Peptides against a protein of PDB entry 3QIS. Designs and how they scored, part 159

Target 1, 334 residues: chain A of PDB entry 3QIS
Amino acid sequence: PSLELSRREFVFENVKFRQLQKEKFQISNNGQVPCHFSFIPKLNDSQYCKPWLRAEPFEGYLEPNETVDISLDVYVSKDSVTILNSGEDKIEDILVLHLDRGKDYFLTISGNYLPSCFGTSLEALCRMKRPIREVPVTKLIDLEEDSFLEKEKSLLQMVPLDEGASERPLQVPKEIWLLVDHLFKYACHQEDLFQTPGMQEELQQIIDCLDTSIPETIPGSNHSVAEALLIFLEALPEPVICYELYQRCLDSAYDPRICRQVISQLPRCHRNVFRYLMAFLRELLKFSEYNSVNANMIATLFTSLLLRPPPNLMARQTPSDRQRAIQFLLGFLL

## One batch from the design tools (peptide; made by RFdiffusion4, then SolubleMPNN)

Design b2_p18_3_s1 (from b2_p18_3, 5 letters changed)
Fold by OpenDDE base, seed 4:
Structure b2_p18_3_s1 (fold): chain B 334 residues (1-334), chain A 18 residues (1-18)
Amino acid sequence: as target 1 above (334 residues)
Amino acid sequence: SMEERREEFLKEVEELFS
């Protein structure tokens, strides 16, 4: 069996978080026998492609002289955004299109990724006084490494010895400030806030706006700005409540005093973001008559974002653990 | 007003960061 491929080199320029890009090519069975094709892993890989790439269809059957269109879809989710932001991964891959009882065909994927404040650590963002697109990619790596070290020092209650000439980090990321301050100003009276989804086009505009500028006003509807905040919190590599404190939050869920003590042990930026969000959400709940928002809805929604189980425990989360997590957050909303 | 509430909230937030 043999295939003819219309294209073997694909370039995905200016790949962005949550923005789907598609490139298409055709494969044709120019042989005299039916053939089955599949994308196969390379020798050391478990998957045929990187997490941000997919082929559709990824396998199929072709009769003689049949042609099929294959879509190569590039989509950076929350699962790939952090490693792309840091430059640990890149928009580069090689796909192996295998023909059963035939040869392999290699496809080259290349391109560039545009960094996002979404999927960047709270610590790194607190060090970014300018939009992330103004920060050199090389400096993003350094900021993440430095941010990890500052997190660890804070968790260990180590006083930084050298409060040297490093510019003081922001108390909270400017992106969180902008989102929450917009919602405070414009969305407290918004009916069904956090219950109505935003528009995908507006979400992309909000992301691009926060990545490229410091706007006076965030574009889009209140629903889109609210969803952008949820997406931001979901995309954090380390949740607002650090994974190390997850179990202690569950264990303390019915003791408000211990809950506050657990939060006090968060790294400064995480603690500030948590307190800021809780303060905002308490304000939002004062407008429940207008916005139809209640404490149980907010606690349920934000618990999954703020108090995530560590990746190793995610599959083991019980209904009791979820209820404890919600109860933990309720103690800050009521 | 919402502006007055925002000013009060900003003071609360400043105290939270101390």
Scores: peptide ipSAE 0.555, ipTM 0.956, DockQ to the pose 0.861
Fold by OpenDDE base, seed 3:
Structure b2_p18_3_s1 (fold): chain B 334 residues (1-334), chain A 18 residues (1-18)
Amino acid sequence: as target 1 above (334 residues)
Amino acid sequence: SMEERREEFLKEVEELFS
């Protein structure tokens, strides 16, 4: 059996978070026998492609002289955004198209990723006074490394961060500030806020706007801006409540005094973001007659975003743990 | 107004960061 491929090299330029790109090619059975094709893992890989890539179809049968279109889809989700932002991973892969009882065909995937403030750490974002797209990728790596070291120092030492020659960090990421300030100004009276989905095109515009500029006004509907805040919180590599404090939050869930003490142990940027979000959400709840938002809905929604179980415990989260997590947040909303 | 409420909220937020 033999295949002809219309293309073997694919370039995905300017790949962005949550923006689907597609490249298509054709495979043709130039043989006289039916053949089965499949994308197969390389010798040391568990998957035929990286998590941000897929082939559709990834397998199939071709009759003699049959042709099929294959789509190569590049999509950066929350699962790949952080490693692409840091440059730990890149838009590069090699696909192996295997022909059963035949030969392998290699496809080269290349391209570039454009960093996003979505999927970047709170610590790094507090150091970014400019849009992330204005920051050299090399400096993003340094900012993440420095941010990790400062987080660890802040957890171990109640000592004020040395006023070294580094520019004073922001109290909260400018991206969170802009999203929350927009919602405060324009969305407090919005019916079904956080209940109605945003528009996908508007979400992309909001992401691009925050990645490239410091806007006076965020584009899109209040629903899209609200969903963008949820997406931002979901995409954080470390949740607003650090994984290290997760169990302590659950254990304290019914003691408001201990809850406040646990929050005081957060790194400064995480603590500030948490307090800022809770202050905003308390203000939003004052407009419940207009926006249909209540404390239980908000606590349920934001708990999964702000108070995530550590990755090693995700599969073990009980309904009781979820209820404790919700109760923890309720103590800051009421 | 919502503007006055925002100014009050911004003062609250400034105090939260101190």
Scores: peptide ipSAE 0.564, ipTM 0.958, DockQ to the pose 0.790
Fold by OpenDDE base, seed 5:
Structure b2_p18_3_s1 (fold): chain B 334 residues (1-334), chain A 18 residues (1-18)
Amino acid sequence: as target 1 above (334 residues)
Amino acid sequence: SMEERREEFLKEVEELFS
């Protein structure tokens, strides 16, 4: 069997978080026999492509002189954004299109990624006084490494933060400050806040705005700004409540004094973000007659974002664990 | 006003960061 391919080289320019890009090509059976095609893993890979890439269809049958269109879809989700922000991964791949009883065809995928504040650590963002797109990639890597070392020192109760010539970190990321301050100003009276979804186009504008500027006002509806806050919290590589404290939060869920002690043990940036969010959500609940928001709804929504089980425990989360996690957050909202 | 509430909230937030 043999195939003719209309294209073998694909370039995805300016790939961004949550922005779908598509490139199409045709494959034609120029042989005299039916053929089965499939995208196959390389020798050391478990998958035929990286997590941010997909082929559709990824397999099929072609009769003699049949042609099929294949879409190559590039989409950076929360699962790929962190490794692309750090430069650990890149918009580069090689796809192997295999023919049963035939030869392999290689497709080259290339491009560039534009970093996002979404999927960046709270520690790195607290050191970042400018929009992420203004930060050189080399300095972004250094900020992530320094952030890891400071988190580790904070957890170990080691050396006081040397007041060395490094600019003092922000108390909270500017991105979360801007989102919460906008919601405080404009969304406290918004009916169905956090219950109505935002517009996808507005969400992209909000993300691009936060990645490229320090705006006085965030673009889009209150619903889109509210959803952007949820997406930001979901995309964090380390949740606002660090994985190391997850079990202690569940164990303390019915003792408000122990809950506060657990939160006091968070790294400074995580602790500040948690306290800031809880303060905002308590203010939002004072407007429940206007915004239809209640403590149980908010606790249920934010629990999955702020208090995530460690990756090794995700498959083992019980309904009891989920209820304890909700109860833990309720102790800060009531 | 919402502005006065924001100034009160900002003071609460400053105390939370101390």
Scores: peptide ipSAE 0.565, ipTM 0.958, DockQ to the pose 0.873
Fold by OpenDDE base, seed 2:
Structure b2_p18_3_s1 (fold): chain B 334 residues (1-334), chain A 18 residues (1-18)
Amino acid sequence: as target 1 above (334 residues)
Amino acid sequence: SMEERREEFLKEVEELFS
């Protein structure tokens, strides 16, 4: 069997978080026999492609002189955004198109990624006084490394942060401040807030706006701005409540005094974001007659975002753990 | 007004960061 490929080199320019890009090519059976094709893993890989890439179809059957269109889809989710923001991964891959009883065909994938404030740590964002797209990639790497070191120093309670040379970090990321301040100004009276989904186009505009500017007003509907806040919290490499405090939050869930003590042990940026979000959500609940928002709905929604189980415990989360996590958050909303 | 309420909220938030 043999195949002819219309193209073997693909370039994905300006790849962004949550923005789907597609490149298409044709495969033709120029042989005299039917053939089965599939994308196969390389010798050391578990998958035929990186997590941000897919082929559709990834396998198929071709009669003699048959042609099929294959779509190469690039999509950066929350699962790939952090490693692409740091430059640990890149928009580069090699696909192996295998022909049964035939030869392999190699496809080269290349391109560039545009960093996002989505999927960036709270610590790094508190050091970013400018939009992330204005920050040199080299400085993003340094900010992530410095953020890790400052978090460790903060947790160790040892050395006072040397007040000296570095500009004071923001109390909260400007992106969180902008999202919450917009929702406070415009969305407190919004019916079905956090219950109605946003528009995909508006979500992309909000993300691009926060990545490239410091807007006076966020574009899109209140529902899209509300969902953008949820997406931001979900995409954090470490949740607002650090993984190390997860179990202590569950253990304290029915003691409001201990809950507050656990939150006081968060790194300053995480603690400030948590307190700011809880203050905002308590204000939002005062408008329940207009926005149809209640404490149980908000606690259920935000618990999965703010109080995520550590990756090693995700597969073991019980219904009891989930209820304790909700109860923990309720103690800050009531 | 919503603006007065926002100013009160911003004061509460500043106190939370202290």
Scores: peptide ipSAE 0.558, ipTM 0.957, DockQ to the pose 0.863

Design b2_p18_3_s2 (from b2_p18_3, 6 letters changed)
Fold by OpenDDE base, seed 5:
Structure b2_p18_3_s2 (fold): chain B 334 residues (1-334), chain A 18 residues (1-18)
Amino acid sequence: as target 1 above (334 residues)
Amino acid sequence: SFEERYKKFLEEVRELFE
């Protein structure tokens, strides 16, 4: 079997978080026999492509003289955003298009990624007093390494590092402040807040706004700003309640005194974000007659974002564990 | 400025970060 490919080199410029890009090419069976094609893993890879890339179709049959269009889709989700922000991964891949009993065809994928405050750690963001797009990539790497070391020291209750010449970290990320302050000012009376989805175009504008500026006002509807906060919390590499405290939160769920003690053991930035979010949500609940928001709905929604099971336990979360996690958050909302 | 706005914010929510 033999194929002709219309293109073998693909460039994806200015790839952004949650922004789909597509490139198309054609494959033609220029042989005299039917052929089966598939994208296959390279020798050391488990998948035929990186998590941010997809081919559609990724396999199929071609009759003699048949042509099919293949779409290469680049989409950075919460699962790829962190490793792309750090520069650990890049918009580069090689795809192997295999023919059954035939030749391999190599496709080169390249491009550039634009960093996002979404998928960046709370510790790193507390060190950023400028929009992430104004921070050199080399400095982002250093900030993430320093942030990891500070988290570890905070968890170990090590003495606060001397007030050396490094600028003092923010108490909470500016992005969290901007989102929550907007919702506090403008959304407390918004009917169906956190129940009505935002507009996709407005969500992209909010993300781009937070990545490139420090606005006076966030663009978009209250629903879009509310959903942007949820997306931000979901995309965090480490949840607001650190994985190390997950089990202790479940074990303490019915003792409000122990719950408060567990939260006091969070790293400073995580603890501050948690307290700030809980204060906002308690304020929002005072307007339940206007916004239709109740404590059970909010606790259920935010539990999946703030109190995530560690990756090794995700597949084993019981309904009892979920109820305990919800009860833990309810103790801060009531 | 950002710094002035953020300082004002910290004053308004000081009790949350103590």
Scores: peptide ipSAE 0.592, ipTM 0.961, DockQ to the pose 0.354
Fold by OpenDDE base, seed 2:
Structure b2_p18_3_s2 (fold): chain B 334 residues (1-334), chain A 18 residues (1-18)
Amino acid sequence: as target 1 above (334 residues)
Amino acid sequence: SFEERYKKFLEEVRELFE
């Protein structure tokens, strides 16, 4: 069996978080026998491609002289955004198109990724006084490493944050401020806030706006701005409540005094973001007559974002753990 | 400026970060 490929080299320019890109090519059976094709893993890989790439179809049969279109889809989700922002991973891959009892055909994938404030740590963002697209990639790496070290020092109480340094971190990321301040000003009376999805085009505009500028106003509907806040919180590499405190939050869920003590142990930026979000959500709940938002709905929604199980627990919560996590958050909303 | 806007914000929410 043999194939002819219309193209073997693919370039994905300006790949962005949550923006789907597609490139298509044709494969033709130029042999005399039916063939089965499949994308296969390389010798050391578990999958045929990186998590941000997909082939469709990834396998199939071709009769003699049959042609099929294959789509190569590039999509950066929350699962790939952090490693692409840091430059640990890149928009580069090699696909192996295998023929049963035939040859391997290699496809080269290349391109560039544009960094996002989505999927960047709260600590790193608190050190960014400029849009992330204005920050050199080398400095992003340094900021993430420095942010990790400062988080660890803060948790260990070993070194007081040198309050005297000319480069004081922001109290909260400017991106969180922009999103929450917009929602405070314009969305408190919005019916079904956080229940109605935003528009995908508006979400992309909001992401691009936050990555490239410090706007006075965020573009899009209140629903899109609200969903952008949810996406931001979901994409955080470390949740607002650090993984180290997850179990302590569950254990304290029915004691409001212990809950407040647990929150006081968060790194400064995480603690500030938590307090700021809780103040926003309490304000939103005052307008429940207008926005149809209640404490149980808000607690249920935000608990999954703010209080995630550690990766070692396979991101699974028991129904009891979920109820405790919701109860923990309710103690800050009521 | 951003710095002026952010400073004003910090004044408005000061009690949250104490």
Scores: peptide ipSAE 0.588, ipTM 0.960, DockQ to the pose 0.353
Fold by OpenDDE base, seed 3:
Structure b2_p18_3_s2 (fold): chain B 334 residues (1-334), chain A 18 residues (1-18)
Amino acid sequence: as target 1 above (334 residues)
Amino acid sequence: SFEERYKKFLEEVRELFE
């Protein structure tokens, strides 16, 4: 069996968070026998491609002289955005198109990723006084490493020994300020806020705006700005309530005094973001007659974003754990 | 400027970050 491929090299330029790119190629069975093709993992890989790449179809059957179009889809979700932002991963892969009882065909995937403030740590963002697209990738790596060390020092209540002239980090990321300040000013009376989806085009414009500028106003509808805040919180590599405090939040859920003590133990940027979000949400709840937003709905929605189970506990989350997590957040909304 | 706007914001929400 033999295949002819119309193309073997693919370049995906300017790949962005949540922006789908597609490249197509044709495979043809120029043989005299039917053949089955499939994309197969390389020797050390569990998957035939990286998480941000997909082939469609990834397998199939070709009669003699049959042709099929294959789409290579590049999509950076919340699951890949952090490793691409840090440069730990890149828009590079090799696909192995296997022909049953035949030859392997290699496809080269290349390109470049444009970093996003979405999927970047709160600690790193607090060190960015400029849009992320203005920060050199090498500096982003340094900022993530420094941010990890600062987080660990903060959790351990270690006094920073180095009074060194490191620029004082922002109290909250500028991106969180821009999103929440916009919603506070313009969306408190918005009916079905956080319940109505935004427009995908507006979401992309908001992401691009926050990645490239520090606007006076965020573009798009209140629904799109609200959804952008949810996407931002969901894409965080670590939730606003750090994984280390997850169980303590559940254990304290019915004691408001202990809940406040747990929050006080968060890293400074996480604690500040949490308090700022809770202040905004309490303000939003004052306008429930206009926006149809209630404390139970908000607590349910934001608990899944702010108080995520650590990866080792995700498969074990009980309905009781969810109820405790919601109750924890309700103690800050009421 | 961004710095002036952000400083004003911090003054408005100071009690949240203490």
Scores: peptide ipSAE 0.583, ipTM 0.960, DockQ to the pose 0.352
Fold by OpenDDE base, seed 1:
Structure b2_p18_3_s2 (fold): chain B 334 residues (1-334), chain A 18 residues (1-18)
Amino acid sequence: as target 1 above (334 residues)
Amino acid sequence: SFEERYKKFLEEVRELFE
């Protein structure tokens, strides 16, 4: 069996977080026998492609002289954004299109990624006084490494924050401030806030706006700004409540005094973001008659974002763990 | 400026970060 491919080289320019790009090509059975094709893993790989890439269809049959269109879809989710922001991974891959009892066909994927404040650590963002797109990629790597070290020092309470350092980190990321301040000013009376989805186009505009500028006003509806905040929190490599404190939050869920002590042990930026978010959410709950928001809905929604199980627990929570996690957050909303 | 706006923000929420 043999195939003819219309294209073998694909370039995905200016790949962005949550922005789907598609490139199509055709495969044709130019042989005299039916053939089965499939994308196969390279040697030592578990998957035929990187997590941000997909082929559709990834397998199929072709009769003689049959042609099929294959879509190569590039989509950077929360699962790939952090490693692309740091430059640990890149928009590069090689796909192996295997023909049963035939030849392997190699496809080259290349391109460039544009860094996002989404998927960047709170520690790194607190050190960024400019939009992330103005920060050199080399400096992003340094900021992430430094941020990890500062997180560890803060958790260990070993180094008082040197109040004298000329470059003091922000108390909270400017992106969190912009999102929360907008919602606080304009969305407290918004009916069905955090219940109505935003528009995908508006979400992309908000992301691009936060990545490239420090706007006076965030574009889009209150629903889109609210969803952008959720996406931001979900995309954090380390959740607002650090993984190291996860179990202690569950264990303390019914003791409000211990809950506050656990939060006090967060790294400064995480603690500040947590307190700022809780203050905003408590304010939002005062307007429940207008926005139809209640404490149980908010606690349920934000618990999954703020208090995630550590990766070593396979991101799984028991129903009991989930209820404790919700109860922990409720103690800050009521 | 960003710095002025952010400074004003910090003054408004100072109690949260103490």
Scores: peptide ipSAE 0.587, ipTM 0.961, DockQ to the pose 0.355

